Peptides against a protein of PDB entry 6RO1. Designs and how they scored, part 143

Target 1, 216 residues: chain A of PDB entry 6RO1
Amino acid sequence: LGKEIEEYIHKPKYCLPFLQPGRLVKVKNEGDDFGWGVVVNFSKKSNVKPNSGELDPLYVVEVLLRCSKESLKNSATEAAKPAKPDEKGEMQVVPVLVHLLSAISSVRLYIPKDLRPVDNRQSVLKSIQEVQKRFPDGIPLLDPIDDMGIQDQGLKKVIQKVEAFEHRMYSHPLHNDPNLETVYTLCEKKAQIAIDIKSAKRELKKARTVLQMDEL

## One batch from the design tools (peptide; made by RFdiffusion4, then SolubleMPNN)

Design b2_p24_6_s1 (from b2_p24_6, 12 letters changed)
Fold by OpenDDE base, seed 1:
Structure b2_p24_6_s1 (fold): chain B 216 residues (1-216), chain A 24 residues (1-24)
Amino acid sequence: as target 1 above (216 residues)
Amino acid sequence: ELYKVLETKEEIEELREEAKKRLE
């Protein structure tokens, strides 16, 4: 279910309005999970569909991502790889196709204007880590319907299924059944985006209160 | 200030308008 939501949000017609410099996004490329990165810029490239001859524009997003040091050494020839969990890594601007965005946050960071210096890029990592500390339940996501304006009935059905599943998971007397944990882990991975949306709404409310408190 | 959170429909509409201009 989470993956199904991702199939909607990464569509250019929905996500491009939100890809401003500083926007927090998650990037996944096949088996590589970069986690949270920061949008730097995006560009439109002309693509001709080979079968129809129709112009289908490709969108490339430059995202500041935490990359492994090994990726930096081979940067000229090899795709960037995510930093290992125990590795500090280095923040690099990586061009990614928009469909590789697995999540888009309602949070937009203030970033340095010049990201060429390593120190400026690493400062953004510190900012991401600080935001993560402020959102212990996870960085808030854009609401696909309310924020992104996605009206697709398929998405609405997915969200309804997730909400129903969450309700059943918490209300069902067998939710403590250890055999359900395996089913739940699979369903939770699928429902994680909806949980993330709900948690994001909750954290957004908390963040607003914190921001209001910090302004006090 | 470290970050801004998108909060209002008006802000969203502004982003859509800006994106439209950038994509033209």
Scores: peptide ipSAE 0.460, ipTM 0.919, DockQ to the pose 0.652
Fold by OpenDDE base, seed 5:
Parts: C-alpha cells; structure tokens; sequence
Structure b2_p24_6_s1 (fold): chain B 216 residues (1-216), chain A 24 residues (1-24)
C-alpha cells in the first residue's frame, strides 16, 4: 500500500510544485536506499520516445544525499551509492530522476547558498539529523490529497484501504467482544477519530513544528 | 531557524503558481 502511494507521489504533475531548494525528500534507487536528502534544484530535459517520436519530458532533481566515500573514489561515471550505516559518508549533490523519489516532506530546510564547499554540504547533514531528532515519530510527509491536491480515485481508494487496515489493526483486540457492530461503529468513530487524531496529530505536528520553529 | 514546515493552503497555492511559472 505504501508503494502504491509512492507511484502517485513521484509523478511530476503532483510533486514538481513541492521540489523547492531545501525540501526534504527520500530517494530510493533499486536496492539502494539513500534515506532523507535535500532538494537543491530540478530541471526539465527533453526526451524523444524512440518508438513514437513523441516528446516525453524527463525531470531530473538534484538532491543532496549522504553517499559512500568508496563510491565517490570510483570514476565520475559510476552511480553514487548510499553511505553504510556505520559509515560517516559524504553529502553530495546527485542528479536523480523524479520517479526515484519515494517520499516528500512538508519540511523545507534552510540551506547554504553555496554547496561547493564540503563543510557546507556536511552542515546540511547535521540539519537533517537535528530535524530527525525533533520528529521522533518520523519526518512529516506531505498529505497526498490535502497538500498535493491529488484527486485520483485510485489514490483515494488506496488511502481508504490504508485507513481501514489501520482501523482493523487498532480494533483487533476488540474482535472477541460479541458487540461487534457497536465496536465497528465505535471503531469507525475511532478510525474517524484516529483519522481525525492523525489529522489532528498532523495538524498538531504541524502546529508543534510551528511552535518548534518559533523556538529556533 | 533550521527549517520551515508547509502550513497553509495559501502557501501551497503560491508554490503551485511559482512552479507553473518555472515550467513555462
């Protein structure tokens, strides 16, 4: 279900409005998970489909990612690899196709204007780590419907399934109670309350983030 | 201040307008 949501989020028509410098994004490439990185810029490249001759624009996002130092020593032609868990790594600006974005945060970092110096790039890693400390439940995501404005019925159905699944998981201890209908109505209310609590926790997380921003 | 969080619908609409201008 998470992967199905990602298929909508990484579409240029939805995500491009949110790819400002400093936006936190997750990047995954095949088996490589870079985790959270920071958008530096994006560009549109003209691509001609070989079979149809139709212009299919490709979007490339420059993302500051924590990369393995070993991968950087290899020729400039080799794809960057994510830093190992026990490795310090080095922050590098990596060109990434937009479809490799697995998540987009509501958080936008203030970043140095000049990212050429290593120290400036490494300072961004410290900022990411500080944000992660402030969000122990995870860095907040853009809401696909409310924030990104995705109106696709397929996504709405996926979200409904996720909500229903989460509701069932939270209602599972109550399945042994013979008053299932009242529990379902209470669980629909609790799921609506949990959605309202998740939305309220997202709003409270947004509000706490606003409050935490005022403290910085 | 280390970061800004997207808070309002008005901010989102501004981002959409900026993106539209950048993509033209």
Amino acid sequence: as target 1 above (216 residues)
Amino acid sequence: ELYKVLETKEEIEELREEAKKRLE
Scores: peptide ipSAE 0.459, ipTM 0.919, DockQ to the pose 0.637
Fold by OpenDDE base, seed 4:
Structure b2_p24_6_s1 (fold): chain B 216 residues (1-216), chain A 24 residues (1-24)
Amino acid sequence: as target 1 above (216 residues)
Amino acid sequence: ELYKVLETKEEIEELREEAKKRLE
């Protein structure tokens, strides 16, 4: 269900309006989860589909991501890899395809104008970490319907299913079913996504309330 | 001020309009 939501969110039609400099986004590339990064810029690249000759515009987002230092040495030829949890990593501006955005936050950071200096890039990491501290349940996500204005009925159905699933999970702690482990792993992934959406929505509401209170 | 959160529908509409202009 989370992946289904992601499929809508990462569509240029919906996400481009929100890809301003400083926007917090999550980037995932297959097995590589970069976590939260910050949008620096986006560009439209003309791509010619090899088979149809149709111009399919590719949207590339430059995202400041926490990267492994090891991956940076080979950066000329290899894709950047996310920093290991135990590594400090280095914040790098990485061009990513828009479809690699797994989440978009309602939060937009103020970022330095010049991100060439390492210190400026690392300051952004500190800002991300500070935001994460302020949102212990997770950085608030844009609501795909209310914020992003996605009217697709398919998405609405997905969200309804997520909400229904969350409600069922909260109402029926499956703690008593012995076959729970296999159901839990699948349900936990879905539930975590649902919880992340709901928590993000709640935090967005709270953050709206807090931002109304704290001129931060 | 560390960050701004999108608060209003009006702000979102402005972003959409800005994006339309950039895509045009």
Scores: peptide ipSAE 0.457, ipTM 0.917, DockQ to the pose 0.604; fails the geometry check
Fold by OpenDDE base, seed 3:
Structure b2_p24_6_s1 (fold): chain B 216 residues (1-216), chain A 24 residues (1-24)
Amino acid sequence: as target 1 above (216 residues)
Amino acid sequence: ELYKVLETKEEIEELREEAKKRLE
């Protein structure tokens, strides 16, 4: 279900408006998870997908990613690899196809204008780490419907399924009440209320985070 | 300030309009 949501989010028509310099994004490339990086810029590369022959614009996003130092030595010929958990790594600007964005945050960092110096790039890593400390439950994501404005019915159905599943997972301890249909309607209402509460809590958390940001 | 969080629908609309201009 998470992967199905990603298939909508990484579409240029939805995500490009949010790919400003400083936007936090997650990057995954096949088996490589780079975690959270920071958008630097994006560019249109082609009107033709190289492998599909489809006339869909191909976009490349330059993202500051924590890379393995070993991969940087061969950077001319080899794709960047994510830093290992036990290594410091180095923040590098990596060109990434837009469809490799697995998540987009509502958070936008203030970043140095010149990212050529290593120290400036590493300062961004410190900023990411500080944001992660401020969000112990995880960096907040853009809402695909409310923030990104995705109106696709397929996505709405997926989200409804996720919400229903989450509600079932959280509701499982309480009532073995045999009336599943009433529980479903109440669960849909409660899921909608939980979404509304989660959205209200997110708004409150955003408001608190903004208030905390204004105090910092 | 270290970061900004997207807060309002108005900000989102502005981002959409800016993106349209960049894509033209």
Scores: peptide ipSAE 0.439, ipTM 0.914, DockQ to the pose 0.606; fails the geometry check

Design b2_p24_6_s2 (from b2_p24_6, 11 letters changed)
Fold by OpenDDE base, seed 3:
Structure b2_p24_6_s2 (fold): chain B 216 residues (1-216), chain A 24 residues (1-24)
Amino acid sequence: as target 1 above (216 residues)
Amino acid sequence: PLYEVITTKEEIEKLREEAKKRLE
């Protein structure tokens, strides 16, 4: 269910309006999870399908991501890899296809104008870490319906199912229905997204209040 | 301020309009 929601969110028609410089996004590429990065910019690339002559617009988003130092050495030949958990890593601007965005935050960072210096890029990592500290339950996500304005009926049905399952999980915690566990695991990811959205909305309200209070 | 949170309908609408102009 979380993957189903992701399939809507990463569509250019929905996500491009939110890909401003400083927007927090999650990037996943196959087995590589980069975690939270920061949007630098995006560009439209026209891919001419050889057989149809039709221009299928591809969008590339440049995202500042925490990369392994090893991947940087091979950057000429190999794709960037995420930093290992025990590694400091280095923040690099990585071009990624827009469909590789797994999540989009309601949070937009203030970032340095010049990201060429390593110190400026690393300062953004510190900012991400500070935001993560302010959101202990996770960085708040944009609501796909309320914030992103996705009106697709398929998504609405998915969200309704997630909410219904979430409500059932919370309303009947003691129902030992074994069939609920498998649905729970799939729904846990979706419910976690819905909970993350709802929690993120509450935390966002709190964080917005804190930001207004602390002028930071 | 370290960051801003854009969640108001008005702010989102503004972003949509800006994005539309950029894509055009």
Scores: peptide ipSAE 0.316, ipTM 0.850, DockQ to the pose 0.633; fails the geometry check
Fold by OpenDDE base, seed 4:
Structure b2_p24_6_s2 (fold): chain B 216 residues (1-216), chain A 24 residues (1-24)
Amino acid sequence: as target 1 above (216 residues)
Amino acid sequence: PLYEVITTKEEIEKLREEAKKRLE
């Protein structure tokens, strides 16, 4: 269900309006999870499909991502790799295809105008970390329906299924089914996206969170 | 301020309009 939602939110027609400089986004490339990065810019590249000759525009978003230092050594020929959990990493501007955006936050950072200096890029990492501290339950996500304005019936059905599933999980004390732990783990992973959206919305609506945001 | 949170309908509508102008 999380993947199904992702298939909608990463479509250019829906996400491009929200890809302003400073927007927090998650980037995943196959098995590589970069975590939260910051949008710097996006561009449209004209692409001609080789088989049909049809114009298929590619959208590339430049995202400031925490990259491993090892990957930077071969940066001319190899794709950037995410920083390991045990390393500090280095913030780099990485061109990413828009479909690799796994999440879009309601949070938009104030970023330095010039990201060429290393210190300016690293300051953005500090900002991300500070935001993460303020949102212990996770950085808030844009609601695909309410915020992004996606009216697709397929998405609405997915959301309804998620909500129905969550309701069933909370209403049934699944405490007595030994197979439930496995189901819970899978359900928690799937529901985690929906829970994260709801929890983030609740946190954003908390007067205390609003006040803390006004102080920043 | 370190960041802003765009959650109001008015702010979102403004962003959509701005984006539309940029894409057009």
Scores: peptide ipSAE 0.406, ipTM 0.881, DockQ to the pose 0.604; fails the geometry check
Fold by OpenDDE base, seed 2:
Structure b2_p24_6_s2 (fold): chain B 216 residues (1-216), chain A 24 residues (1-24)
Amino acid sequence: as target 1 above (216 residues)
Amino acid sequence: PLYEVITTKEEIEKLREEAKKRLE
């Protein structure tokens, strides 16, 4: 269900309006999970489909991502790789295809205007980490319906299924079926997106209230 | 502030309009 939601949110027609500089996004490329990064910019590239000759617009998002230092040394020939969990890594601006965005946050960071200096890029990592600390249940996601305005009936059905599933999970402790846990984990990821959206909206409302109170 | 949270309909609409202008 989370993957199904992802298939909607990463569509340019839905996500592009939210890809402002500073927007927190998750980037996943095949087996490489970069986690949370920060949008720097996006661009439209013309892609000629080899078989049709039709120009299909390709959207590329420049995202500041925590990359392994090893991958950066080989960056001339190899794609950036995510930093290992135990590695400090280095924040780098990585061009990614829009469909590689696995999540979009309601949070938008204030970022330095000049990201060329390493210190400025690393400061953004500190900001991400601080945001993560403020949201112990996870960084809040944009609501695909309420925030992103996706009207697709397929998505609505998915969300309804997720909500129904969540309701059933909370109402019936089906903790005992291991097979259900796998489906539930996938559905929980989807449901957690919905809950995280609602919870994040609540926490966001709280965080807004706290941020408004603390002038931070 | 370290970050802002954009959740208001008005803010989102503004962002949509800005994005539209940028894509144009």
Scores: peptide ipSAE 0.242, ipTM 0.810, DockQ to the pose 0.638; fails the geometry check
Fold by OpenDDE base, seed 5:
Structure b2_p24_6_s2 (fold): chain B 216 residues (1-216), chain A 24 residues (1-24)
Amino acid sequence: as target 1 above (216 residues)
Amino acid sequence: PLYEVITTKEEIEKLREEAKKRLE
């Protein structure tokens, strides 16, 4: 269910309006999870489909991501890799295809105007970490329907299924079903996305209240 | 402020309009 939602969110017609500089986004590429990064800019590239000759525009998002230092040494020839868990890493601006965005946050950071200095890029990492501390249940996500305005019936059905599942998880005491562990791992990811959406909505409501109070 | 949360319908509509203009 989470993957199905991602398939809608990463469509250019839905996500491009929200890819402003400072927007928090999650990037995943072929098993490499970069975690949360910050949008710097996006561009439209002309692509000609080889078989149809039709112009299919490709959208590339420049995202500030935490990369391994090893990948930076070979950056001229090799794709950037995410920092290892025990590594500090270095924040780098990485061009990412829009379909590699796994999540889009409602949070937009204030970022330095010049990201060429290492210190300015590293300051953004500190800002991300501070936001993560403020949202212990996870960084709040944009609501695909209410915020992004996606009217697709397929997505609405997916969201309804997620909501129904969440309601069942809250209404049924989880104790008695032995098959819950395997369903829980897949459903914990999906329910964690849905709980992350609802908790993010509640936390967004709380964070709005806190942001309105603290002008932070 | 460290960040802003864009949550108002008016703000979202402005973002959509700006994006539309940027993409046209």
Scores: peptide ipSAE 0.417, ipTM 0.887, DockQ to the pose 0.601; fails the geometry check

Design b2_p24_6_s3 (from b2_p24_6, 12 letters changed)
Fold by OpenDDE base, seed 3:
Structure b2_p24_6_s3 (fold): chain B 216 residues (1-216), chain A 24 residues (1-24)
Amino acid sequence: as target 1 above (216 residues)
Amino acid sequence: ELYEVITTQEEIEELRAEAEKRLA
């Protein structure tokens, strides 16, 4: 179910309006999880090879990602790899196909104008880490329906199924079906994402109010 | 300010309108 929602969110039709510079996004590529990065820009890449009937434009988003220093030493042709958990890594601007965005946050960072200096890129990592500290339950996501405005009935049905499943799971705590735990972990991650969107919207409203009060 | 957050429908609509202008 989480993957099904992701299939809607990463569609250019829905996500491009939210890919402003500074937008927090999650990037995942073939098992490589980069975690949260920051959008720098996006561009349309016409895959119009004249002979391939693929009429749909591909979009590339430049994302500041925490990359392994080891992967950067390898040839300019190899794809950047995510930093190891124990590694500080280095923030790099990585071109990413839009469909590799696994999540989009409601949070948009203020970023340096010039990201060529390493210190400016690393400052963005500090900003991400500070945001993560402010959101211990996870960085808030855009709501695909309320925020992104996705009207697709398929998505609405998926969300309804998730909500109904979550409600049934929470309402029937005694059904120790061991298969429910795996689905619960996925649905709790999703439900926690949806509940965390509502709670994070409330907390963000509170945090924004507090930040606005501290800046006054 | 470290970041902004989309919290209102008005802000969302503004972002959509801005994006439409960038894509157009």
Scores: peptide ipSAE 0.276, ipTM 0.846, DockQ to the pose 0.594
Fold by OpenDDE base, seed 4:
Structure b2_p24_6_s3 (fold): chain B 216 residues (1-216), chain A 24 residues (1-24)
Amino acid sequence: as target 1 above (216 residues)
Amino acid sequence: ELYEVITTQEEIEELRAEAEKRLA
């Protein structure tokens, strides 16, 4: 079900309006999970389909991602690899196809104007880590309907199925299924994330109206 | 401030309008 939602979100017609500089996105490529990165920019590339001769535009988004230092040494010929969990890694601007975006956050970071210096790129990693600390249940996602404005009936049906499943899980916690604890923890985290998003959105709105605390 | 969060429909509409200008 989550993957089915992803198939809608990563479509250019839906996601491009939200790919502003500083937007938090997740990037996944063929089993390589880069985790959360930051959008720098995007571009449209002309692609000619070899069989039809039709112009099928490819959208490439440049994303600041935490990459393995080992992969950067071989970067002349090989795709960047994600940093290992125990590795510090290095923040690099990586061009990715838009369909490789697995998630888009409602959070948009303030980023340095010049990302050429290593220190500026690494400062963005510190900002991501700080946001992750503020959202212990996970970085908030854009709502595909309310935020992204996706009106597709197929997506609405998927969401209804997810909601019905979540409701059934909450109403009948199968206490004995160890997989249910993981799903329940994921659903509680998701529900708590949704609440924390709503509360954080409200607090940010309140903070904008009262005193801009320097830490926000 | 480290970040902003889209919180209002008005902000979302502004972002869409800005994106449409960039894509045109």
Scores: peptide ipSAE 0.315, ipTM 0.862, DockQ to the pose 0.594; fails the geometry check
Fold by OpenDDE base, seed 2:
Structure b2_p24_6_s3 (fold): chain B 216 residues (1-216), chain A 24 residues (1-24)
Amino acid sequence: as target 1 above (216 residues)
Amino acid sequence: ELYEVITTQEEIEELRAEAEKRLA
């Protein structure tokens, strides 16, 4: 189900409007999970395949990703690889095809104007980590229907199935298992916290618009 | 401020309009 949703959100017609500098996105490539990165820019490239007269526009998004230092040394010859879990890694601007975006966040970071200095790139990693701390239940995703405006009936059916499954999962008598109840209560609490955070951020944004509170 | 979050439809519409201008 999550993969089915992904097949919609990574389509250029849906995602391009949200690929502003600072947008948090997840990147996956052939088993390499880079986790959360930050959009720098995107470009349209005409892939003229010589034999197919159809100019399918390829979109490339430059994403600031945490890469292994080893892959960076070989970056002239090899694709960037994600940093190992125990590795600090280095934030690098990596060109990725838009279909490699596995998730798009409602969060947009403020990023340095110049990302050439390592310190500026690493500051973005600190920002991502801070956002992750603020969202212990996961960085909020764009809603594919409400935010992205996807009207595809296939997606609506997928969402309905997810909702029905979640409802059944939460209504299941196995909820009387204290361990399951704890996990589901944590998941519900997580979902509710995500809603509450969205609501609180709306209120905070409204309050900040009123109170000019720069600190948050 | 560290980040912004899309919270309103107006913000979404603004982002779409900006993207349309960039893609035109």
Scores: peptide ipSAE 0.432, ipTM 0.899, DockQ to the pose 0.612; fails the geometry check
Fold by OpenDDE base, seed 1:
Formats: C-alpha cells, sequence, structure tokens
Structure b2_p24_6_s3 (fold): chain B 216 residues (1-216), chain A 24 residues (1-24)
C-alpha cells in the first residue's frame, strides 16, 4: 500500500509544485536508501524519444543527501552512496531523478543561501536531525489528496483500503494471527504518524497564530 | 525558526502558482 502511494507521489505532475528549496524529501535509488534529504532545486531535461515524437520530459532534482565519505573520494563519475548508519557522512548535492523520491514532507527547512561551503551543508544535516527529534513518530508527509491535490481514483481506492484495514484492525482484534503483529505495528506507526501530522499541523497553526497576535 | 510546514490550502495554492511560473 505504501509503494502504491509512492507511485503517485513521485510523478512530476504531482510533486513538482512541492520541490521548493528546503523541502524535505526521501530518496531511494536501486536499494540505496539515503533517508531524508533537502531539495536544493530542480531542472527539466528534454528526453526526445526518437520514435514517438512525444517529449516525455525528465526532471532532475538536486538534493542534499548524507553520503558516504568513501563514495565521495572516488571520481566524480561514480554514483554517490548513502552514509552508513554509524557513519557521520557528508552532505552533498546529488542530482536525482524525480521518480526516485520515495516521500515528500510537508516540512520545508530554512537553508543557507550558499551551499558550497561544507559547513553550510553540514548545518542542514543538523537541521534535519532536529526536525527528526521534533517528530519522533516520523517526519510528516504531504497528504496526497489534500496537499498534493491528486484526484486519481486509483489512489482514492488505495487510501480507502488503508483506512478500512486500519478500522478493521482496530475494531476486530484479530487475536490469533502472529503475522498481524508486524502489520499492526506498521499500521499503528502509520496511523500514529497521521495523527501526529494532524496534531503538529494544528500546533504549528496555533504557533503561527500566536506569533501573528504578538506582532499585532 | 528552523522550518515551515504547509498548513493551509492558501499556502498550497501559492506553492502551486510559484511552481507553474517556474515551469513556464
Amino acid sequence: as target 1 above (216 residues)
Amino acid sequence: ELYEVITTQEEIEELRAEAEKRLA
């Protein structure tokens, strides 16, 4: 179900409006999970398919990603690799095809204007880590319907299935299936994330309202 | 301030309008 949602989210027609500098995105490439990175910019590359005359534009997003230092020492031609879990890593601007975005956050960081200095790039990692601390249940995701405006009936059916499954799981304790605990833990985490997103959005709205009232 | 979060439909519409201008 999560993969099915991802197939909609990474489509340029839906995600491009949200690829502003500072947007938190999750990047995965051929088994390499970079985790959360930060959008720097995006560009359009014209891919002329020779036979169909249809310009299917490819989009490349430059993302600040935590990369392995070992992968950076190798020539500029090698693909960046994600930092190991116990590695500090180094934040690098990596060009990523838009379809490799596995998630898009509602969070947009304030980033340094100049990302050429290593210290400025590493400061963004500290910011990501601070955001992760503020969202212990996970960084909030864009809502594919409410935020991204995806009207596809296939996506709505997927969401309905998720909601129905969650409702059934909460209403009928399927006590006896040991495989349910893993699914239940994943669904509880996802449901808790959705609740936490809603609560965090409310708290941020309240905080902005309070800030606006203090400026009045 | 460390970050902003999309909280309103108006903010979403502004982001879409900005993106459309960049893509045009």
Scores: peptide ipSAE 0.424, ipTM 0.894, DockQ to the pose 0.590

